# Designs tried in a protein design run: peptides against a protein of PDB entry 3NZW. Part 160

Target 1, 212 residues: chain A of PDB entry 3NZW
Amino acid sequence: TTTLAFRFQGGIIVAVDSRATAGNWVASQTVKKVIEINPFLLGTMAGGAADCQFWETWLGSQCRLHELREKERISVAAASKILSNLVYQYKGAGLSMGTMICGYTRKEGPTIYYVDSDGTRLKGDIFCVGSGQTFAYGVLDSNYKWDLSVEDALYLGKRSILAAAHRDAYSGGSVNLYHVTEDGWIYHGNHDVGELFWKVKEEEGSFNNVIG
Target 2, 222 residues: chain B of PDB entry 3NZW
Amino acid sequence: QFNPYGDNGGTILGIAGEDFAVLAGDTRNITDYSINSRYEPKVFDCGDNIVMSANGFAADGDALVKRFKNSVKWYHFDHNDKKLSINSAARNIQHLLYGKRFFPYYVHTIIAGLDEDGKGAVYSFDPVGSYEREQCRAGGAAASLIMPFLDNQVNFKNQYEPGTNGKVKKPLKYLSVEEVIKLVRDSFTSATERHIQVGDGLEILIVTKDGVRKEFYELKRD

## One batch from the design tools (peptide; made by RFdiffusion4, then SolubleMPNN)

Design b2_p21_6_s4 (from b2_p21_6, 10 letters changed)
Fold by OpenDDE base, seed 3:
Structure b2_p21_6_s4 (fold): chain B 212 residues (1-212), chain C 222 residues (1-222), chain A 21 residues (1-21)
Amino acid sequence: as target 1 above (212 residues)
Amino acid sequence: as target 2 above (222 residues)
Amino acid sequence: QLPVAPAVLPWSFGGFSLPRE
C-alpha cells in the first residue's frame, strides 16, 4: 500500500493505490483505501484492511453524531482525536492501522492528521503512509513546493503513487485521487497504473529502467 | 497447543450480471485427504433475495451463515418486514465477522444478490470483515486457479481489439446468464482436474428479480 | 492465528511505518 496527503496553496491532495494482498497473493486490485467520512473530511487506510475499514467507518458514525449534537461539523483535530483515543484503548491487542484524517473546516482550514495503531497522532503538511511510502517520498519531496498549482499538485500526488506502485510489490492497481478545498473534497478519478505508467513514461521520458 | 481450526476444502465463485447474480460452490467436503461428503451444500438462500457462502472451515462457515439468517429474521421483526438490501447485508456481515476479530471465523465469505437499482451484486469478505463489491470473486481451495481466469473472461483483462496493436482494450460488457453459467461450469470442471479438494458436484444459485433458482451439475468424483 | 491458504488469510493494505520528515 501507498497512501499520501499534502497541503499546498490550493488545499489538500490525497492519493492512494488500490491493491490488497494476502501474503504473496494479490487479493484485489480495486480496493478503495479512502473513506469519505463527510463532504469535507477524508480518511486513508494502510495496514489491516478490516481494522481500517471497520474503525474508520465507526469514526464516520461518531463524526455524524457530533454534527447532530453540536449542530456543527466536527473539526479535523477532534475527528482524528476520536480515532486516536479508540486505537489507544486497543493498544497491545494487535490492531494494525496507519491512517490520515484530511479535511477542511472554517476554524482550522485545510488540515491533515496522521494516526496509527501505536498511538501516534501527528499534525503535518506532508505524509506518506504504507509499504511504498519511501518510494512516494522520493518523488514527492523532490518536487513539492507550497506554491504548486492545483493541476501540478494533482499530478504530483498521482505521480508519487505511480512511483511507489512501480517499485513496491505490495502497491499497485490504480491511483485514486482527491482534491480537498474549502468547498469540500473533489474526486479526481481512478487511474489504472498499467495505462498511467506508459502515458507518463512517454510524456516525461521517464522510467528508462523499463525497455519498451 | 490450541488448534481449533480445520480446513474442509471446496471452492466458491460469485459473478454479477446486469440484472442477475450467481453464487456457485462445489459440494465436496473434505478433511485432509479424506472425502467426508460428496454432497454437502455450502451456498445458501438466506431470504430477501440474498445468497451466501462462507468457505474454509465448515463449522465456522455454518455458524456464520446461521447467524446471518438469524440477523435477517430480527431485521424483519425490528423494521416491519422491510427487505434487507444487499449493501446493508454486507455491512451486517462485516459486524458479524469483526465481532470475532480476535478469534476469527476461518472462512472466505461471498454474498450475491441485486442492489437497490436491480443490478447484480457480489460482495467478498476476508476472515475479519473487510469487504468489497466486485463483478466476480473466487474463494476457497482453488481460488488461485479460478480468479485469474475470471479476470480474463469476466473483466476481459489482457484482451485487446484485434488489429489495434494492443492499443485498444476489449470493451467491458455484461455477460448473459447463459454465458455466466458456462464460465462457472468451465471454472469448476477445470479446477476439479487440478485440485483434490474440489469436485463431486456443482450447485449454482441464480438470483434474479423473480427470486432464487438452483442448478446442479455433476463434477468428477475422483 | 490464521494459517495456510491465501483465500482464508486477512487482507492487508501493506505495512506502514512512521512518516519520514
Scores: peptide ipSAE 0.296, ipTM 0.789, DockQ to the pose 0.632
Fold by OpenDDE base, seed 4:
Structure b2_p21_6_s4 (fold): chain B 212 residues (1-212), chain C 222 residues (1-222), chain A 21 residues (1-21)
Amino acid sequence: as target 1 above (212 residues)
Amino acid sequence: as target 2 above (222 residues)
Amino acid sequence: QLPVAPAVLPWSFGGFSLPRE
């Protein structure tokens, strides 16, 4: 798995692959590793598929309850804290989760929190999470600028996942791409890695280690 | 150390069509190298036009299916006989599975039915409750033999339009019920030839708006 | 009986480590 999120002048880019594995078996190439908690809040999934899917869905319910009780959307800080508190209660039980909670509120602006099953909760501007994270960082860090255009930022997110999919055997399938703004998240499509690879190779003149 | 799990073999297969869904399973039940039964159905009509199979350790599979059937019953009691939708069924099964997260049901679960728009639906679950809606899924002993075939024949993976130099993919289209049945039969006959835990009989449950139909075919009894 | 790989395994979205920051 490779998931990433980064803040830039235009909001947040979230990009994830779609491969699930069971050992050496490719269980699926089409898994959705982003949960749409509400129109302004996303969660990403790395680690145990069921752990992430179950508890982030549960988180969605908690966020909705907050909205009903407080008559206001939950903050990204509070949403991530709910999840963090939960996994901390299960510390040592064997949960495997590497998550990013990404969203926008008026009081916080664009915000990203990293939450993992070890109980770590971090606020930051750039995170890559998963077995392919180092590959993604290699591309992302070398091209990241705060002043990226929305188009360039979307491409950078997509391109970083592609790099990870190319080098990490546990990443692949497709890239799911999101842009989070003050008006909420916007889904920017599912990009098959097989097709995307050849397109990018041709357009960039990259991936010269592959003959084609 | 005591191992609470067994492996009863078998294989299951789900394929969704446009207005139907199919869930099929062989009827062989084994332990190690011994055939326990040549006809032990593992695909069940659970009511509300939902069919279910949980393949792997049969004791766990049976327990899970019974719990789900009971869940359907109570859903009717609690919600004025409202039909349980396939997506709600999937969510419920997730909770059944994840409720035993630290002592999982040793099964690969597949359900099939129609979604609320009347389109065929197949949901697949891992042992602890991760699930995904897919057009097709093979599970069980011969899943590794069948799933790549389904990728090619249902989702048309690695197929291209002739004369396009591999630049135009074969377009996706729904398969007819007859075509799906052919694929299912070919899948299981092929799997039976190469896997000792698959064989004896093939039971296919077809879900349409008119209900659940069952078909049975003989497989090799080797 | 000879050792056999598990017939059913939980799905994984890969391993992860702390972010490099």
Scores: peptide ipSAE 0.318, ipTM 0.781, DockQ to the pose 0.714
Fold by OpenDDE base, seed 5:
Structure b2_p21_6_s4 (fold): chain B 212 residues (1-212), chain C 222 residues (1-222), chain A 21 residues (1-21)
Amino acid sequence: as target 1 above (212 residues)
Amino acid sequence: as target 2 above (222 residues)
Amino acid sequence: QLPVAPAVLPWSFGGFSLPRE
C-alpha cells in the first residue's frame, strides 16, 4: 500500500493505490483505501484491511453523531483524536492501522493528521503511509512546493503513487485521487497504473529502466 | 500447542451479472487427505434474495451463516419485515466477523444477490471482516487456480481489440446467465483436476428478481 | 491470533511506519 496527503496553497491532495494482498497473493487490485466520512473529511487506510475499514467506518459514525449533537461539523483535530483515543485503548491487542485524517473546517482550514495503531497522532503538511511510502516520498519531496498549482499538485500526488506502485510489490492497481478545498473534497478519478505508467513514461521521458 | 481450527477444503465462486448473481461451491468436505463427505452443501439461501457461503473451517462457516440467518430474522422483526438490502447485509456480516477479531472465523465469505437497483452484486470478506463489492470472486482451496481465469474471462484482463496494437482494451460487458454458468462449470472442472480438496459435486445458486434457483452438476469423485 | 493458512488470510494494505525526516 501507498497512501499520501499533502497541504499546499490550493488545499489538500490525497492519493492512494488500490492493491490488497494476503501474503504473496494479490487479493484485489480495486480496493478503496479512502473513506469519505463527510463532504469535508477523508480517511486513508494502510495496514490491516479490516481494522482500517471497520474503525474508520466507526469513526464516520462518531463524526455524524458529533454533527447531530453539536449541530456543527466535527473538527479534523477532534475526529483524529477520537480515532487516536480508540486505537490507544486497543494498544497491544494487535490492531494494524496507518491512517491519515484529512479535511477542512472554517476554524482549522485544510488540515492533515496522521494516526496509527501505535498511538501516534501527528499534525503535518506532508505524509506518505504504507509499504511504498519511501518511494512516494522520493518523488513527492523532490517536487513539492507550497505554491504548486492545483493541476501540478494533483499530478504530483498521482505521480508519487505511480512511483511507489512501480517499486513496491505490495502497491499497485490504480490511483485514486482527491483534492480537498474549502468547499469540500473533489474526487479526481481512478487511474489504472498500467495505463498511467506508459502515459507518464512517454510524456516525461521517465522510467527509462523499462523499455517501451 | 492450541490449534482450534480445522480446514475442510472446498472452493466457492461468485459472479455478478447485469440482473442476476451466481454463487457456486463444490460439495466436497475433507480433513487432510480424507473425504468426510461427497455432498455437504456450503452455499445457502439466507432469505431476502441473499445467498451466502463461508469457506474454510466448516464449523466456523456454519456458525457464521447461522448467525447471519438469525440476523436476517431479527431484522424483519425490528423493521416491520423490511427486506434486507445486499449492502446492508454486507455491513452486518462485517460486524459478525469483526466481532471475533481476536479469535476470527477461519473462513473466506462470499455473498451474492441484487442491489437496490436490481443489479447483480457479489461481496467478498476476509476472515476478520474487510469487504469489497466485486464482479467476481473465487474463495477457498482452489481460489488461486480460478481467480486468474475469472480475471481474464469476466473482467477481460489482458484482452485487447484486434488490430489496435494493444492500445484498446476489450470493452467490459455483462455476461449472460448461460455464459456465467459455463464459466463456473469450467472453473470447477478445471480446479477439480488440479486440487485434491475440490470435487464430487458442484452446486450453483442463481439469484434473480424472481428468487433463488439451484443447479447441481457432478464433478470427479477421485 | 489471526489465521495463517495461505488460503484463509486477512487482507493487508501493506506495512507502514512513521515518516522519516
Scores: peptide ipSAE 0.302, ipTM 0.779, DockQ to the pose 0.523
Fold by OpenDDE base, seed 1:
Structure b2_p21_6_s4 (fold): chain B 212 residues (1-212), chain C 222 residues (1-222), chain A 21 residues (1-21)
Amino acid sequence: as target 1 above (212 residues)
Amino acid sequence: as target 2 above (222 residues)
Amino acid sequence: QLPVAPAVLPWSFGGFSLPRE
């Protein structure tokens, strides 16, 4: 798995692959590793598929309850804290979760929190999470700047996942791409790696280690 | 030394069509190299046009299916006989599975039915409750033999239009029920040839708007 | 505990480690 999120002048880019594995078996190439908690809040998934799906869905319910009770959307800080507190209660039980809670509130602006099953909760501007994270960082760090255009930022997110899919055997399938703004998240499609790779190679002249 | 799990083998297969879905399973039940039964059905009509199979350790599978059937019953009691939708069933099964997260049901679960738009639906679950809606899924002993075949024949993976130099993929299209049944039969006959835990009989449950139909075919008994 | 060589495995979204930055 490779998931990433980063803040830039235009909001947040979230990009994830779609491969699930069971040992050496590719269980699926089409898994959704982003949960759309509400129109302004996303959660990413790495680690155990069921752990992530179950608890991030649960998180969604908690966020909705917050909205109903408090008559306002939950903050990204609070949402991430709920999840963090939950997984911390299970610390040592064997949950496997590496998640990013990404969203926008008026008081916080664009916000990303990393939350994992070890109990770590971090706020930051750039995170890559998963077995392919280092590959993604290689591309992302080399090209990241705050002043990226939305178009360039979207491409960078997509391109970083592609790099990880290329090098990480546990990443692949497709890239699911999101842009989060003050108006909410926008889904920017599912990009099959098989097609995307050749397109990028041709357009960039990259991936010269592969002969087409 | 504590080993509460067994492996009863078998294979299951779900394919969603446009306005139907099928869930098929062989009828062989084994332990190690011993055939316990040549006809032990593992695909079940659970009501509300939902068919279900939980393949792996049969005791766990049966328990899970029973729990789900009971869940359907209570759903009717609580909601004035409202039909349980396939997506709601999937969510319910997730909770059944994840409720035993730390002592899992040792099964690969597949359900099939129609979504609320009348489209064929197949949902697949891992042992602890992750799930995904797909057009097709193989589970069980011979899943690794069948799933690549389904990728190629249902989703047309790695197929291209002739004369396009691999630039145009074969377009996705729904298969007819007859085509799906043929693929299922070919899948299981092939799997039976190469896997000792698959064989004896093939039971196919076909879900349409008119209900659930069952078909049975003999497989090799060796 | 699960068997040493389980026939049915939970699905995984890969391993993960702490962010490097």
Scores: peptide ipSAE 0.308, ipTM 0.771, DockQ to the pose 0.545

Design b2_p21_7_s1 (from b2_p21_7, 10 letters changed)
Fold by OpenDDE base, seed 3:
Structure b2_p21_7_s1 (fold): chain B 212 residues (1-212), chain C 222 residues (1-222), chain A 21 residues (1-21)
Amino acid sequence: as target 1 above (212 residues)
Amino acid sequence: as target 2 above (222 residues)
Amino acid sequence: MEMTDARGSASPYLEKLLKSY
């Protein structure tokens, strides 16, 4: 798996691959590793598939309950804290989760929290999470600027996942791409890695390690 | 060393069509090299136009299916005989599986039915309840033999339009029920030839708006 | 992902069946 999220002048970009594995077996190439909690809040999934799906779905329910009780959308800080507190209670039980909670509230603006099953909770501007995270960071860190245009930021997110899909055997399938703004998240499509690779190679003159 | 799990072999296969879904399984039940039964059905009609199979350790599979059937019953009691939708069934099964997260059911679960729009639906589960809606899925002993075949024949992977020099992919389209049945039969016939834990008989459950229909075919009995 | 049964005896077999992201 490779997931990433970063803040820039235009909001948040979230990009993830879609491969699931069971050992050396490619279990699926079409997994949705982003949960849409509400129109302004996303969660990403890396680690144990069932752990991520179950608890992030549970988180969605808690966020909805908050909205009903408080008559206000939950903050990104509070949502991430709920998840963090939960996984901390299970510390040592063997949960495997590497998650990002990404969203927008009027109070916080665009916000990203990293939460993992070790109990770590971090607020930040840039995170890559999963087995391919180092490959994604290599591209993302080299090209990231706060002042990126929305178009360039979307491309950078997509391109970073592509790099990870190329080098990490446990990442691949397709890139699911999101842009989060004050108006909520926008889905920017599913991009097959096979087609995307050749397109990018041709347009950039990159990936010269592959003869084609 | 004590191992609480067995492996009863077998293989299951789900394929979704436009207005139907199919869930098929062989009828062989085996332990190691010994055939326990040549006809032990492992695909079940659970009501509300939902068919289910949990393949792997048969004791766990049977337990899971029984629990789900009970869940359907209680759903009707609690919600004035409302039909359980396939997506709600999938969520319920996730909870059944994840409820045993630390002592999992040793099974690969597949359900099939129609979604709320009347479109064919197949959901597959890992042993602890991760799930995905897919057009097709093979599970069990010969899944590694069948799944690549389904990728090619259902999802048209690695197929291109003739005369395009590999530049245009074969377009996705729904298969007819007759085409799906042919693919299922070919899949199981081929799997039986190469895997000792697959054979004897093939039972296919076809879900349409009119209900669940069953078909049976003989497989090799070697 | 490391999974164990209630007695920790079947972890290696079960792990091969669990999906990972």
Scores: peptide ipSAE 0.394, ipTM 0.824, DockQ to the pose 0.068; fails the geometry check
Fold by OpenDDE base, seed 5:
Structure b2_p21_7_s1 (fold): chain B 212 residues (1-212), chain C 222 residues (1-222), chain A 21 residues (1-21)
Amino acid sequence: as target 1 above (212 residues)
Amino acid sequence: as target 2 above (222 residues)
Amino acid sequence: MEMTDARGSASPYLEKLLKSY
């Protein structure tokens, strides 16, 4: 898996691959590793598939309950804290989760929290999470700046996942791309890595280690 | 080292069509190299036009299916005989599986039915309840032999339109029930030839708007 | 069964069946 999220002047970009594996077996190429908790809040999934799906779905329910009780959308800080507190209670039980909670509230603005099954909770501007995270960071860190246009930011997110899909055997399938703004998240499509790779190679003149 | 799990072998396969779904399984039950039964059905009609199979350790599979059937029963009691939708069934099964997250059911679970729009639906689960809706899925002993074939024949992977120099993929289209049954039969006959834990009989459950029908075919008994 | 790479569980066989993202 490779997931990433970063803040920039235009909000948040979230990009993830879609491969699931079981050892050397490619279990799926079409996994949805982003949960749409509400129109303003996303969760990403890396690690144990069931752990991520189950608890992030549970998180969604908790967020909805918050809205019903408080008549206000839950903050990104509070949502991430709920998840963090939960996984901390299971510390040592063998949960495997690497997640980012990304969203927008009027109070917080665009916000990203990293939460993992070790109980780590971090607020930050840039995170890559998964077995391909280092490959994604290599591209993302080299090209990131706060002042990216929305178009460039979307491309950078997509391109970073593509790099990870290329080098990490456990990442691939497609890139699912999101842009989070003050008006909520916008889905920017599913991009098959097989097609995207050749397109990017041609347009950039990159990936010269592969002969077309 | 204590191993609480057995492995009873077998293989299951689900394929979703446009207005139908198929869930098939062989009827061989085996332990190690010993055939326990040549006819032990492992695909079940659970009511509400939902068919289910949990392949792997048969004791766990049977337990899971029984729990789900009970869940369907209670759903009717609690919700004025409302039909359980396939997506709700999938969520329920996730909870059944994940409820044993720290002592999992040793099974690969597949369910098939129709979604709320009347379209064929197949959901597959890992042992602890991760699930995905897919057009097709093989599970069990010969899954690794069958799944690549399904990728090619159901999802048309690596197929291109002739004369396009590989630039145009073969378009996705739904298969007819007859085509699906042919693929299922070919899958199981081929798997039987190459895997000792697959054989004896093939039971196919076909879900349509008219209900569930069953078909049975003999497989090699070697 | 979908072969999942679950590293760290007590059962090596079960780990191979758990899906990893």
Scores: peptide ipSAE 0.395, ipTM 0.808, DockQ to the pose 0.102; fails the geometry check
Fold by OpenDDE base, seed 1:
Structure b2_p21_7_s1 (fold): chain B 212 residues (1-212), chain C 222 residues (1-222), chain A 21 residues (1-21)
Amino acid sequence: as target 1 above (212 residues)
Amino acid sequence: as target 2 above (222 residues)
Amino acid sequence: MEMTDARGSASPYLEKLLKSY
């Protein structure tokens, strides 16, 4: 898996691959590794598929309950804390989760929290999470600027996942791309790596290690 | 050392069509190299036009299916005989599986039915409840043999339109029930040839708006 | 990811079956 999220002047970009594996078996190429908790809040999934799906869905329920009780959408900080507290209670039990909680509230603005099953909870501007994270960081860090246009930011997110899909055997399938703004998240499509790779290679003149 | 799990082998396969879905399984039940039964059905009609199979350790599979059937029953009691939708069934099964997260059911679960729009639906689950809706899925012993075939024949992976120099993919289209049945039969006959845990019989449950139909075919018995 | 058996011990048998993202 490779997931990433980063803040920039235009909000948040979230990009994820869609491969699931069971050992050396490609279990799926079409997994949805982003949970849409509410129109303003996303969760990403890396690690154990069931752990991520189950608990992030549970998180969604908790976030909805918060909204009903408090008559206000939950903060990204609070949502991530709920998940962090939950996984911390299971510390040592063998949960495997690497997640980013990404969203917008008027109070916080665009916000990203990293939460993992070790109990780590970090707020930050840039995270890559998964077996391909280092590959994604290589591209993302090299090209990241706060002042990226929305178009460039979307491309950078997509391109970083593509790089990871290229080098990480456990990442691939497609890129699911999101842009989070003050108006909520916008889904920017599913981009098949098989097609995207050749397009990017042609347009950039990159990936010269592969003969076309 | 003691292993609480057995492995009864077998293979299951789900394919979703446009207005139907198919869930098939062989009827061989095996332990190690010994055939326990040549006809032990593992695909079940669970009501509400939902068919289910949990392949792997048969004791766990049977337990899971029974729990789900019971869940359907209680759903009717609690919701005035409302039909359980396939997506809700999938969520319910996730909870059944994940409820045993720390002592999992040793099974690969597939359900098939129609979604609320009348479209064919197949959901597959890992042992602890990760699930995805797909057009096709193979599970069990010969899944690794069949799944690539399904990728090619259902999803038309690596197929291109003739004369396009590999630039235009073969367009996706739904398969007819007859085509799907043929693919299922070909899948299981081929798997039977190459995997000792697959064989004896093939039971296919076909879900349409008119209900569940069952077909049976003989497989090699060696 | 740790999977336990009826005795509370980690079971290696399930690991290869679990999906990972």
Scores: peptide ipSAE 0.394, ipTM 0.815, DockQ to the pose 0.065; fails the geometry check
Fold by OpenDDE base, seed 4:
Structure b2_p21_7_s1 (fold): chain B 212 residues (1-212), chain C 222 residues (1-222), chain A 21 residues (1-21)
Amino acid sequence: as target 1 above (212 residues)
Amino acid sequence: as target 2 above (222 residues)
Amino acid sequence: MEMTDARGSASPYLEKLLKSY
């Protein structure tokens, strides 16, 4: 898996691959590793598929309950804290989760929290999470600027996942791309890696390690 | 050290059509190298036009299917005989599986039916309840032999329009029930040739708006 | 993903079946 999220002048970009594996077996190429908790809040999934899917779905329910009780959307800080507190209760039980909670509230603005099954909770501007994270960071860090246009930011997110899909055997399938703004998240499509690779190679003159 | 899990082999396969879905399984039950039964059905009609199979350790599979059938029953009691939708069934099964997260059911679970729009639906589960709706899925012993074939023949992977130099993919289309049945039969006959845990018989459950139909075909009895 | 089941010894058999993202 490779997931990433970063803040920039235009909000948040979230990009994820879609491969699931069971050892050396490619279990799926079409997994949705982003949960749409509400129109303003996303969760990303890396690690154990069931752990992530189950608990982030549960988180969605908790966020909805908050909205019903408090008559306002939950903050990104509070949503991430709920998940962090939950996984902390299971510390040592063998949960495997690497998650990013990304969203926009009027109070916080665009916000990203990293939460993992070790109990770590971090607020930050840039995270790459998963087995391909180092490959994604290599591209993302070298091209990241706060002042990126929305178009350039979307491309950078997509391109970083593509780099990880190229080098990480556990990442691939397609890139799912999101842009989060004050008006909520916008889905920017599913980009098959098989097609995207050749397109990017041709347009950039990159990936010269692959001939033909 | 005591291993609480067995492996009873077998293979299951689900394919969704436009207005139907199929879930098929061989009828061989095996332990190690010994055939326990040549006809032990592992695909079940659970009511509400939902068919289910949990393949792997038969004791766990049977337990899971029974729990789900009970869940359907209680759903009717609690909700004035409302039909359980396939997506709700999938969520319920996730909870059944994840409820044993720390002592999992040793099974690959597939369900098939129609979604609320009347379209064919197949859901697959890992042992602890991660699930995905897919157009097709093979599970069990010969899944690794069948799944690539399904990728090619159902999802048309690596197929291109002639004369396009590989630039235009074969368009996705739904298969007819007859075409799906042919693919299922070819899958299982092929798997039987290469896997000792697959054989004897093939039972196919076809879900349509009119209900569940069953078909049976002989496989090699080797 | 590391899986620890209630029996411990059975965990290696399950690990290969569990999906990972």
Scores: peptide ipSAE 0.395, ipTM 0.820, DockQ to the pose 0.070; fails the geometry check

